# Peptides against a protein of PDB entry 4J2C: the designs that were tried, part 46

Target 1, 107 residues: chain A of PDB entry 4J2C
Amino acid sequence: MEDPFFVVKGEVQKAVNTAQGLFQRWTELLQDPSTATREEIDWTTNELRNNLRSIEWDLEDLDETISIVEANPRKFNLDATELSIRKAFITSTRQVVRDMKDQMSTS

## One batch from the design tools (peptide; made by RFdiffusion4, then SolubleMPNN)

Design b2_p17_3_s1 (from b2_p17_3, 9 letters changed)
Fold by OpenDDE base, seed 4:
Structure b2_p17_3_s1 (fold): chain B 107 residues (1-107), chain A 17 residues (1-17)
Amino acid sequence: as target 1 above (107 residues)
Amino acid sequence: DVERLEEIFKKYLERYS
């Protein structure tokens, strides 16, 4: 069976980087309203939210794959180290997303 | 379970291939 986890991981990482860039711009726009148009704020906000939702969706699927692998240890030759790396990636990525969402919800 | 895993991986292979 093919294992595209590393590919998805890479794409999620790219999406996180994109989201972080959008988040930075979002923060800058809100910090200086004189240089920000409502149009740009709305666009940035929407793009950011869309990226975050996309990441969260992928993380849910990846989390499910881990659960399936753990339920069938004899079928999948993934050692504990690899599983830990995958779990850590999901956990840390969720935290990054959550931090951005929390700041957006309180602004 | 295995069928679901294959389904998920197939989806991502199609998306990112």
Scores: peptide ipSAE 0.269, ipTM 0.824, DockQ to the pose 0.773
Fold by OpenDDE base, seed 5:
Structure b2_p17_3_s1 (fold): chain B 107 residues (1-107), chain A 17 residues (1-17)
Amino acid sequence: as target 1 above (107 residues)
Amino acid sequence: DVERLEEIFKKYLERYS
């Protein structure tokens, strides 16, 4: 069975980069209302939330794959180092998403 | 659970390959 984890990881990373760009714009729009329209704020907010939701959904699937692999180590032949890298990716990415969500929820 | 893994991987292979 082929392991697509690295592919999903790459796509999640792209989504994170996109979300960070949208978050930066979102912050700028809220900091300077004179240069911001309600339409752009709403669009940016919605796009950002959609990206964050997509990331969280992919991370949930990736987290599940890790659990399955850990339960069947001989079948999938992933060493502890690789599993640690995958877990660290999920943990750090969730933190990045959470930080953005926390700031958005208080606005 | 192994079947679930195959399901997940199939989904992502179809999406990103």
Scores: peptide ipSAE 0.267, ipTM 0.823, DockQ to the pose 0.711
Fold by OpenDDE base, seed 2:
Structure b2_p17_3_s1 (fold): chain B 107 residues (1-107), chain A 17 residues (1-17)
Amino acid sequence: as target 1 above (107 residues)
Amino acid sequence: DVERLEEIFKKYLERYS
């Protein structure tokens, strides 16, 4: 079986893009209430939260694989560079999610 | 797809852990 990390990475990246779009709309709706309906606000908020939650779940799994790979280096044959790339992806993505969540929590 | 990902990692962890 091939290392599924890249597959999940792709899924996360798609979810991030979706979340960022929803977040932008969410921001617009809240900044101009006169043009926003409660229905759209609720929908956007729920979809955004769902996407963020999905990302966080995937990141937890990805993070777990890092530990497994580090414990079983011969099975994956990943060099330090590749491992760093994977770790950086998880870290940076978590930051992106955190930034959106922080703004949502203060609204 | 959460369901798909769960299956992927289930197999992944089973084989490589």
Scores: peptide ipSAE 0.059, ipTM 0.654, DockQ to the pose 0.092
Fold by OpenDDE base, seed 1:
Structure b2_p17_3_s1 (fold): chain B 107 residues (1-107), chain A 17 residues (1-17)
Amino acid sequence: as target 1 above (107 residues)
Amino acid sequence: DVERLEEIFKKYLERYS
């Protein structure tokens, strides 16, 4: 079995890209009510929130794998560079999600 | 796919935890 981290990382990256697109549309709809329908606003908002929740759930699992790897270094044999990349991915992705959530909460 | 990911992590955690 391949390292599950890369599988989930790929899923998270796709979800982030989707969320960013939905977020952009969300802002456009709210900034121009004349071109926005309540149906599209609701759909966009729900899809965006679902994607963000999915990302957060995956990040929690990814974060747990970091702890497991660090507790079992001989089993995984990850070098410092790769471990750093994994940690950076989780941290930066959480920030991306946080930024979108903060803007949604203040709207 | 949430179900697929859950299965992957379940096996992963059982093997290495």
Scores: peptide ipSAE 0.051, ipTM 0.641, DockQ to the pose 0.092

Design b2_p17_3_s2 (from b2_p17_3, 12 letters changed)
Fold by OpenDDE base, seed 1:
Structure b2_p17_3_s2 (fold): chain B 107 residues (1-107), chain A 17 residues (1-17)
Amino acid sequence: as target 1 above (107 residues)
Amino acid sequence: DLERLKEIFEKNLKRYS
């Protein structure tokens, strides 16, 4: 009875929340070296990159599911509103990831 | 994770086909 998109969407949302927290700590550590250890900086950076990579991978899969649904509309019975919401989620989430990656690359 | 998604899709398709 589960919607495969909904399941992965939830996982992506959790990963985004985690990444945003890690990103905040990452910026704090780099802005105030007196409160930062190299160990915490490395851990935070690695965890952040891993989360961002995981999100990007799931977004690619979610994007493919939309293509599959659109190619077989009678098999999945998704209305236009739900399909639009799913597309918007992927687009907005990719932007969130891109913003964090851009800031990391310019640090 | 695409394989997992495909498996879920296939199960749903078989149930409602």
Scores: peptide ipSAE 0.042, ipTM 0.606, DockQ to the pose 0.122
Fold by OpenDDE base, seed 5:
Structure b2_p17_3_s2 (fold): chain B 107 residues (1-107), chain A 17 residues (1-17)
Amino acid sequence: as target 1 above (107 residues)
Amino acid sequence: DLERLKEIFEKNLKRYS
């Protein structure tokens, strides 16, 4: 039986990897204006923000699924360990997104 | 997407209920 949480988790992880790559390029472009065009900066910034928003949206959905499971424990055969892992994933991913957003807002 | 997740959960619950 496929657990739908893992499907969305995979989508989030993919978006995080993409965002991290875009963030690295974003920092490089801003650190050396002689090698950067405004067009590439804008494209990179937009793609990065789109990925971050996608992640945040999925995390909200994942967070709600946890609430549903916790409210209906008899319907979902998930032990405390698995639930903790899912919560930790959401928490740590939110922190990763927050760190990138903080650097973008102060740059 | 929460709606998508709910549908998948419900489908699985029905299948293995």
Scores: peptide ipSAE 0.052, ipTM 0.622, DockQ to the pose 0.126
Fold by OpenDDE base, seed 4:
Structure b2_p17_3_s2 (fold): chain B 107 residues (1-107), chain A 17 residues (1-17)
Amino acid sequence: as target 1 above (107 residues)
Amino acid sequence: DLERLKEIFEKNLKRYS
């Protein structure tokens, strides 16, 4: 039986990698204005924000799956360890997103 | 994604009810 959590988890992980790449470019553009055009800065910023919003949306979906499992523990043979891992993934990913957002807001 | 996830979970809930 397919566990849909892992499907979305993989999508989130990929989106995080993309966002981190955009964030890296964003920081590089701001660190060296001589190589940065306003157009590229704006594009990178917008793409980054869009990716971050996408991640946040998926995390909300994943969070709801946790609620479904917790409401029916006997129907889902997930042990406490697996459930904790899933919760930790959501929490840590939210922190990664928040860190990028915080740095963007202070620059 | 949420709708797809809900469908899978609801199917399982029905099967194990």
Scores: peptide ipSAE 0.055, ipTM 0.633, DockQ to the pose 0.080
Fold by OpenDDE base, seed 2:
Structure b2_p17_3_s2 (fold): chain B 107 residues (1-107), chain A 17 residues (1-17)
Amino acid sequence: as target 1 above (107 residues)
Amino acid sequence: DLERLKEIFEKNLKRYS
């Protein structure tokens, strides 16, 4: 039995990990500009933004699945707890993305 | 993506109908 939510959830989690790594590097590069090249800063910034966009895209898809499941509760056999977990994942991940974006926009 | 998700969901919907 394949649950498509978990498939995309896994992809999102991987992208979050990648983004967090890029964000850490981005922070380090900007913290000490004397040791950073403009080339690396630009690359890191672009890669980070791409990953964040990917996450946001997948979260929109995941959010859509919530509506589908809620509209067909008998067919998906998800209890309230599982649905809450899925909603919480989307919400918390959006916050993680927002935090990184906020810091990038104010740098 | 959403299309992939829908395909899987639709498959499951038929299976459990």
Scores: peptide ipSAE 0.054, ipTM 0.635, DockQ to the pose 0.119

Design b2_p17_3_s3 (from b2_p17_3, 7 letters changed)
Fold by OpenDDE base, seed 3:
Structure b2_p17_3_s3 (fold): chain B 107 residues (1-107), chain A 17 residues (1-17)
Amino acid sequence: as target 1 above (107 residues)
Amino acid sequence: LLEKYEEIAQKYLEKYS
């Protein structure tokens, strides 16, 4: 059976891709106001923020699973390499989200 | 992904028991 961690990981990855597309459009709309409508800016901004919040919430859940495994490593039979990969995914994804949020907050 | 989190939590809890 599929590892439940990978299910959420896949959904997070999809949400990241969606957010990156929305972020790109958001940037384009702000850089060229002549091609932008308030309606599209608002829609893009809201969709982007919703995706980012969803990602952050999922990452917190994934982070909790790491804590559970680390508390009882022998029960879950996840080696150090797999745990490192999972931790790296969470860390790098948080950074991607942070970068987008930082740019949105300063615009 | 609340339902998927619940699935993950359930599977981990099973291993905790």
Scores: peptide ipSAE 0.029, ipTM 0.615, DockQ to the pose 0.088
Fold by OpenDDE base, seed 1:
Structure b2_p17_3_s3 (fold): chain B 107 residues (1-107), chain A 17 residues (1-17)
Amino acid sequence: as target 1 above (107 residues)
Amino acid sequence: LLEKYEEIAQKYLEKYS
């Protein structure tokens, strides 16, 4: 039925949105200790890290699929525009994850 | 997502067979 790449892309997008929400809450909890419990901080931190790790793993696999397709263009015959969109998605998503990780490491 | 990646891998590897 659906192209498996599109399905995974959708799941990654959802995971990114979830991670961004967790990241926002993470920053809020650390910036306002009076409203934060240790339990919520720990939960938020762990969930955020797990989500980011999951996204990174997914992006690695998606990136590999692109490499395989580019190495065998006659076998897969993907539309050039679609391939470009897939590359852009991986690149931009990787940057989004990196930005959150960088901010967590410096806090 | 592992299930979907398996589908992707199977789809692409079939092109070599």
Scores: peptide ipSAE 0.029, ipTM 0.621, DockQ to the pose 0.085
Fold by OpenDDE base, seed 5:
Structure b2_p17_3_s3 (fold): chain B 107 residues (1-107), chain A 17 residues (1-17)
Amino acid sequence: as target 1 above (107 residues)
Amino acid sequence: LLEKYEEIAQKYLEKYS
């Protein structure tokens, strides 16, 4: 059976890159109001929040697959190394998203 | 990624059941 986890992982990584770009622009717009319109600020903020929310939802789903595998290791035959890589990806990605959200909430 | 997740969930469910 083909394992599509790596495909989803790649999609999440792309979404993170997009969010980071939006976050960079968001910070720039708020740092210099003379270079920003309210429309661009609102658009950037909305796109950023939507991307972050999408990533979080995808990570929740991926995390659920980890739980299923860990509960039934014999059925899925994933080695410990691969499982560790998947868990580390989810954990580190959540932290990246959390850091951006924390900075947005303090602005 | 909903469609991709659904595919994953279905495959995992098949092995789990």
Scores: peptide ipSAE 0.029, ipTM 0.631, DockQ to the pose 0.089
Fold by OpenDDE base, seed 2:
Structure b2_p17_3_s3 (fold): chain B 107 residues (1-107), chain A 17 residues (1-17)
Amino acid sequence: as target 1 above (107 residues)
Amino acid sequence: LLEKYEEIAQKYLEKYS
């Protein structure tokens, strides 16, 4: 069985893709108001925000695992490169989420 | 994702304890 961290990583990545799709639609709706209904804008906005919050929650949990591993090197023997990749994934994903949130907050 | 996290948590908590 594969490392559960990688499984969650993959699912988070998929969730990010979903959020990016919603974000794209959100952008399109705001760029062309003539073809957008308030109902769709509200739905898209809410769905996007919900997805982003879900991702953030999952990342917090994943980040906690990193803290546990680093605090207990005797119990967990992860390759330094692997740990770095895990950290980078969380950091970069948070940045992606933050970028979308920032753009939404300015609209 | 929650279910998957629970698997991770279980793995790490067992070694942490």
Scores: peptide ipSAE 0.031, ipTM 0.641, DockQ to the pose 0.087

Design b2_p17_3_s4 (from b2_p17_3, 13 letters changed)
Fold by OpenDDE base, seed 3:
Structure b2_p17_3_s4 (fold): chain B 107 residues (1-107), chain A 17 residues (1-17)
Amino acid sequence: as target 1 above (107 residues)
Amino acid sequence: LLEKLEKIFEKNLKRLS
């Protein structure tokens, strides 16, 4: 049986890849107005924001599962190494999302 | 898939209670 965390990890990574694609297009549209319409910019921006929000939500849920495991050691078949890997994934993914959000921010 | 993950953990928590 496939590890549920592993499956979700894969789906989150796919979502990140999609977001990165949208982010790249977003950047290109803003850098070259001659190739951009307002409609495409708005669509790309909204899709990107929605995807990033979804990823952040998923990461929160994944983080909660880690908390459950840590609160109940020995009850789950996870060693320290696997737990570390899962934590690292969440941390690094949050950073990737944050980097995109920072570049989109007007603050 | 996330819902499935949540349900799995919920089942486990119920067993632990």
Scores: peptide ipSAE 0.205, ipTM 0.765, DockQ to the pose 0.080
Fold by OpenDDE base, seed 4:
Structure b2_p17_3_s4 (fold): chain B 107 residues (1-107), chain A 17 residues (1-17)
Amino acid sequence: as target 1 above (107 residues)
Amino acid sequence: LLEKLEKIFEKNLKRLS
């Protein structure tokens, strides 16, 4: 059986890549109004926000699984290194999302 | 998603331990 955390991690990574692409387009549209329509700006903005929201939700789920493990250490006996990697992934991904959200909120 | 994740996560962790 595949590690369910790994599965969701992969999905989040794909979503992050998608969001980063949308974010790049979003910045381009705002930097060059001559090539941007209100419709594309709105579409890109909405798609980006939806992707970011989905990522945040998945991160919450991943974070909850970690909490379950930490609450039952004897039951799972998860390797400390793996646990650290999982925590680091959530933390770093949250930061990536936060950076994009911060830039969007100040535009 | 969480329920599914929790279920298979528990089984997975038990297998790895």
Scores: peptide ipSAE 0.200, ipTM 0.770, DockQ to the pose 0.122
Fold by OpenDDE base, seed 5:
Structure b2_p17_3_s4 (fold): chain B 107 residues (1-107), chain A 17 residues (1-17)
Amino acid sequence: as target 1 above (107 residues)
Amino acid sequence: LLEKLEKIFEKNLKRLS
């Protein structure tokens, strides 16, 4: 069995980049209604939410794998440094998602 | 736990393939 963490991490990073772009457009559309159509706002909002949900789901899986590894350190060839990097990635990514969600919920 | 991990990995690998 291979370790797919880095693959999923890559997919999450891509989704984050996409979400950040969508979020920026989302803010622009709301800041200047004269340049915005309802259709674009709805599309942007939906795409953004979909990306955020995808990220959150993948982070849950990644977080679960970390818990399993931490519970069985002898069974897995992951050192403390790698584990720390993985944890930091999940934590920071969740914060990025939370920040976007918070701003969306207050609009 | 190991089996659970394997299932998670397999699920993600299938999705990404």
Scores: peptide ipSAE 0.106, ipTM 0.695, DockQ to the pose 0.796
Fold by OpenDDE base, seed 1:
Structure b2_p17_3_s4 (fold): chain B 107 residues (1-107), chain A 17 residues (1-17)
Amino acid sequence: as target 1 above (107 residues)
Amino acid sequence: LLEKLEKIFEKNLKRLS
């Protein structure tokens, strides 16, 4: 059986890539209103927000799994390196999401 | 996928209690 964390990690990574694409389009639409329709702006904004929210939800649950592993190190067959990688993924991904949200809040 | 992950962890935790 594949480690489910890796599967979810991949899903989150894909969602991040999608969000980044939406964010780029969102930025373009707002920077040049002449090329933007309200419909596309609304769609892009909503899709982006939904995507970011989904990512944040997944990260919260992934973060909880880290706590479970740390509380039971011998029960779960994960070494310090793997745990560090998982933590780093959550931390870095959370930052990426935060950066997009911060830019959206100021625009 | 996430639900599956959660179930695995919950199952393992229950074995400890």
Scores: peptide ipSAE 0.199, ipTM 0.762, DockQ to the pose 0.076

Design b2_p17_4_s1 (from b2_p17_4, 11 letters changed)
Fold by OpenDDE base, seed 5:
Structure b2_p17_4_s1 (fold): chain B 107 residues (1-107), chain A 17 residues (1-17)
Amino acid sequence: as target 1 above (107 residues)
Amino acid sequence: MDAIQLLIDKLKEKKLA
């Protein structure tokens, strides 16, 4: 049985990159309303929110994998270092998403 | 995403085995 965690990790990382690009455009549109159409603002905002929501959902699922492993560590035989890396990825990614959401909520 | 569901399913199967 292969562990596809690294595949999920890669997909989440790609989604984060996409969200960061959308976030950058979102800030630009709000800083210069004269060059922004309502359609682009709405599209960018919605796409950004959808991406962030998707990431958060995946992080919850990844967190569940950690809980499953920690509930029965002998069965899964995961290296302690690898488990720490996985936890760190989830934590840091949540922070990145939180930072973008915080800025959106204050604008 | 598709990969996360596969991961969850595999881990749950192993947990129940």
Scores: peptide ipSAE 0.119, ipTM 0.744, DockQ to the pose 0.111
Fold by OpenDDE base, seed 3:
Structure b2_p17_4_s1 (fold): chain B 107 residues (1-107), chain A 17 residues (1-17)
Amino acid sequence: as target 1 above (107 residues)
Amino acid sequence: MDAIQLLIDKLKEKKLA
């Protein structure tokens, strides 16, 4: 069976990097609103939220794959190390997203 | 993303097999 998990992982990682860049800009714009137009603020905010939402959606699906595998070990004999890596990726990525969301919610 | 859906579908199919 082909395993596109790594492809999704890469796409999520790219989205995280994009979100982090947008988040940095977002914080800069809010700290000094005179540095940008309202249009840039709105664009940055929307793009950031969209990226975060996309990441969360993908993480839900990735998490489902873990659940399916763990529920059927006889059918899915993934290496324990690989499974751990996948879980860690999901967990750490969720934390990164949560951190950004938490800061956005307080602004 | 298309890749994740493919993965989910394949896993579900194998689960049902």
Scores: peptide ipSAE 0.128, ipTM 0.752, DockQ to the pose 0.108
Fold by OpenDDE base, seed 1:
Structure b2_p17_4_s1 (fold): chain B 107 residues (1-107), chain A 17 residues (1-17)
Amino acid sequence: as target 1 above (107 residues)
Amino acid sequence: MDAIQLLIDKLKEKKLA
């Protein structure tokens, strides 16, 4: 049985990088709206939100995989180290997303 | 096909087996 967790991880990481770029632009645009059209502001905002939502969705699913494994450890071959790595990825990524969302909500 | 959904499905199948 294949384990595509690393594939999803990579996709999430890519989405995070994209979101961070969008977030930076979002910040710049809000600091000086004259730097771009309203259309760009709206596009950037929407793209950012969409990316963050996508990440959160994947993280929720990834978190479920952790729960399944932990509930039935004898049925799965993941060792403690690998499980820890996966948990850390989810936790850290959630924090990154949270930080961006917090700043957006207070803007 | 969504890789994460595939993973979850496989894990669920294995859980039930």
Scores: peptide ipSAE 0.123, ipTM 0.751, DockQ to the pose 0.106
Fold by OpenDDE base, seed 2:
Structure b2_p17_4_s1 (fold): chain B 107 residues (1-107), chain A 17 residues (1-17)
Amino acid sequence: as target 1 above (107 residues)
Amino acid sequence: MDAIQLLIDKLKEKKLA
């Protein structure tokens, strides 16, 4: 059976890149509000939040895939190295999202 | 996303098989 984990991983990575771009713009807009309209600030903020939420949803589902595999190791052909890579991806991505959310909540 | 749901469904199916 095909394992499309890498496809999901790629989609999450794209979403992270998009979020990081939006976050950068969000930061710029807040640093100098006089250079931007309220409309742009609101749009950027909403888009950023939506992207972060989407990423978090996907990460929860990815975590479920890990749990399923670990609960039935003999059913799936994944070695410890691959599982570690997948876990690391989820963990690191959560950290990236958390960092952006923390900055948004304290600003 | 569509891909993640497909992945979950496939894994659940394989788990039950």
Scores: peptide ipSAE 0.126, ipTM 0.748, DockQ to the pose 0.110

Design b2_p17_4_s2 (from b2_p17_4, 13 letters changed)
Fold by OpenDDE base, seed 5:
Structure b2_p17_4_s2 (fold): chain B 107 residues (1-107), chain A 17 residues (1-17)
Amino acid sequence: as target 1 above (107 residues)
Amino acid sequence: MDAIKKLIEKLEKKKKE
């Protein structure tokens, strides 16, 4: 049967886009308190954190798929190039999430 | 989350074959 990795990848990508939007709003709310209520700040912060956590969880599972494939490459017959693409996606996405988390923790 | 669950289950099944 078809490997649903691309489906998960797409879901993670959508979550990243959502998180980036929330992060932008979060930044705007903090830099101009006159345009923000505490309720919106809290909502935005919580939504952002939840999104980031969701992404991280999916990345952990995606990373596990890599480990499973690499443990028995013959069984899964996955092309080396495809495997590299999957690894790169996980790595780069983790970096994006880390960057947002770092900025939130220092703000 | 649902998709990843199916993916993991599929791979774990093949892992045990």
Scores: peptide ipSAE 0.124, ipTM 0.748, DockQ to the pose 0.110
Fold by OpenDDE base, seed 1:
Structure b2_p17_4_s2 (fold): chain B 107 residues (1-107), chain A 17 residues (1-17)
Amino acid sequence: as target 1 above (107 residues)
Amino acid sequence: MDAIKKLIEKLEKKKKE
């Protein structure tokens, strides 16, 4: 069976892009009340939070795959380079999500 | 997502083999 990690990675990346767009709109709405309705603010906020939550859940599962492979690397035939790439993706994505969440919590 | 669920299930199954 083919390793679907890259498929999940792609889905997470798309979710991140979506979240970043929503985050940008969220900031714009809060900066210019004349162009913002409560309905759009609420919708944007909810969509953003939902996307971020979805990403976080996927990252946790992806992180678990790393642990499983590291426990028995020969069984899964995944070299150190590939593991490094996967770890880097998870780490960097978590940081991106964290940055958005931090800005939302302090606003 | 469905993909991640399948991934985890696959790895968990392989882990037990």
Scores: peptide ipSAE 0.126, ipTM 0.749, DockQ to the pose 0.110
Fold by OpenDDE base, seed 3:
Structure b2_p17_4_s2 (fold): chain B 107 residues (1-107), chain A 17 residues (1-17)
Amino acid sequence: as target 1 above (107 residues)
Amino acid sequence: MDAIKKLIEKLEKKKKE
């Protein structure tokens, strides 16, 4: 069976991009209340949080795949470089999400 | 998120083999 990790990676990346766009809008709305409706603020906030949550769920599952492989590398025969790339993706993406969440929580 | 589910299931299956 084909390894769908790259597919999920792509989906997560898309979600990150979407979240970043929403985050930017969220920031803009909060910075200039005169241009913001409560409806848009609520929508943006909700969409942003939903995207972040979705990403986090995917990352947990992706992280699980890493754990499974690392527990028995001979069984899965993943290239060490590929594994490192996957781990790096998860780590860096978690940081991106955390940065947005931190800014939201402090606003 | 269907792809990740399939991936996890596949790997968990192999894990148990």
Scores: peptide ipSAE 0.132, ipTM 0.759, DockQ to the pose 0.108
Fold by OpenDDE base, seed 2:
Structure b2_p17_4_s2 (fold): chain B 107 residues (1-107), chain A 17 residues (1-17)
Amino acid sequence: as target 1 above (107 residues)
Amino acid sequence: MDAIKKLIEKLEKKKKE
């Protein structure tokens, strides 16, 4: 059986790209309210929050997989390098999400 | 997501072996 981690990774990456697009639009709408409708602001905000929440959920589950592997490494075929790559992906993606959330909270 | 559920289930199964 193939390890589906890379599939989840890909899905998270797509969600990040979508969120970044929404975040950019969100920023534009809030920077120039005269060109924005309340409806578009609300839609963009909600879509962005939903995407970020989805990403965070997947990252927590991915992080759990790391804990499981580290608790009993003999049962899995992951070496230190692969495990490091997976950890780095989770860490860096959390940072990207956190940065967007921080900017939203301070706007 | 569906994929993450499968991943967790697979790992939980191996964890119990």
Scores: peptide ipSAE 0.129, ipTM 0.752, DockQ to the pose 0.107

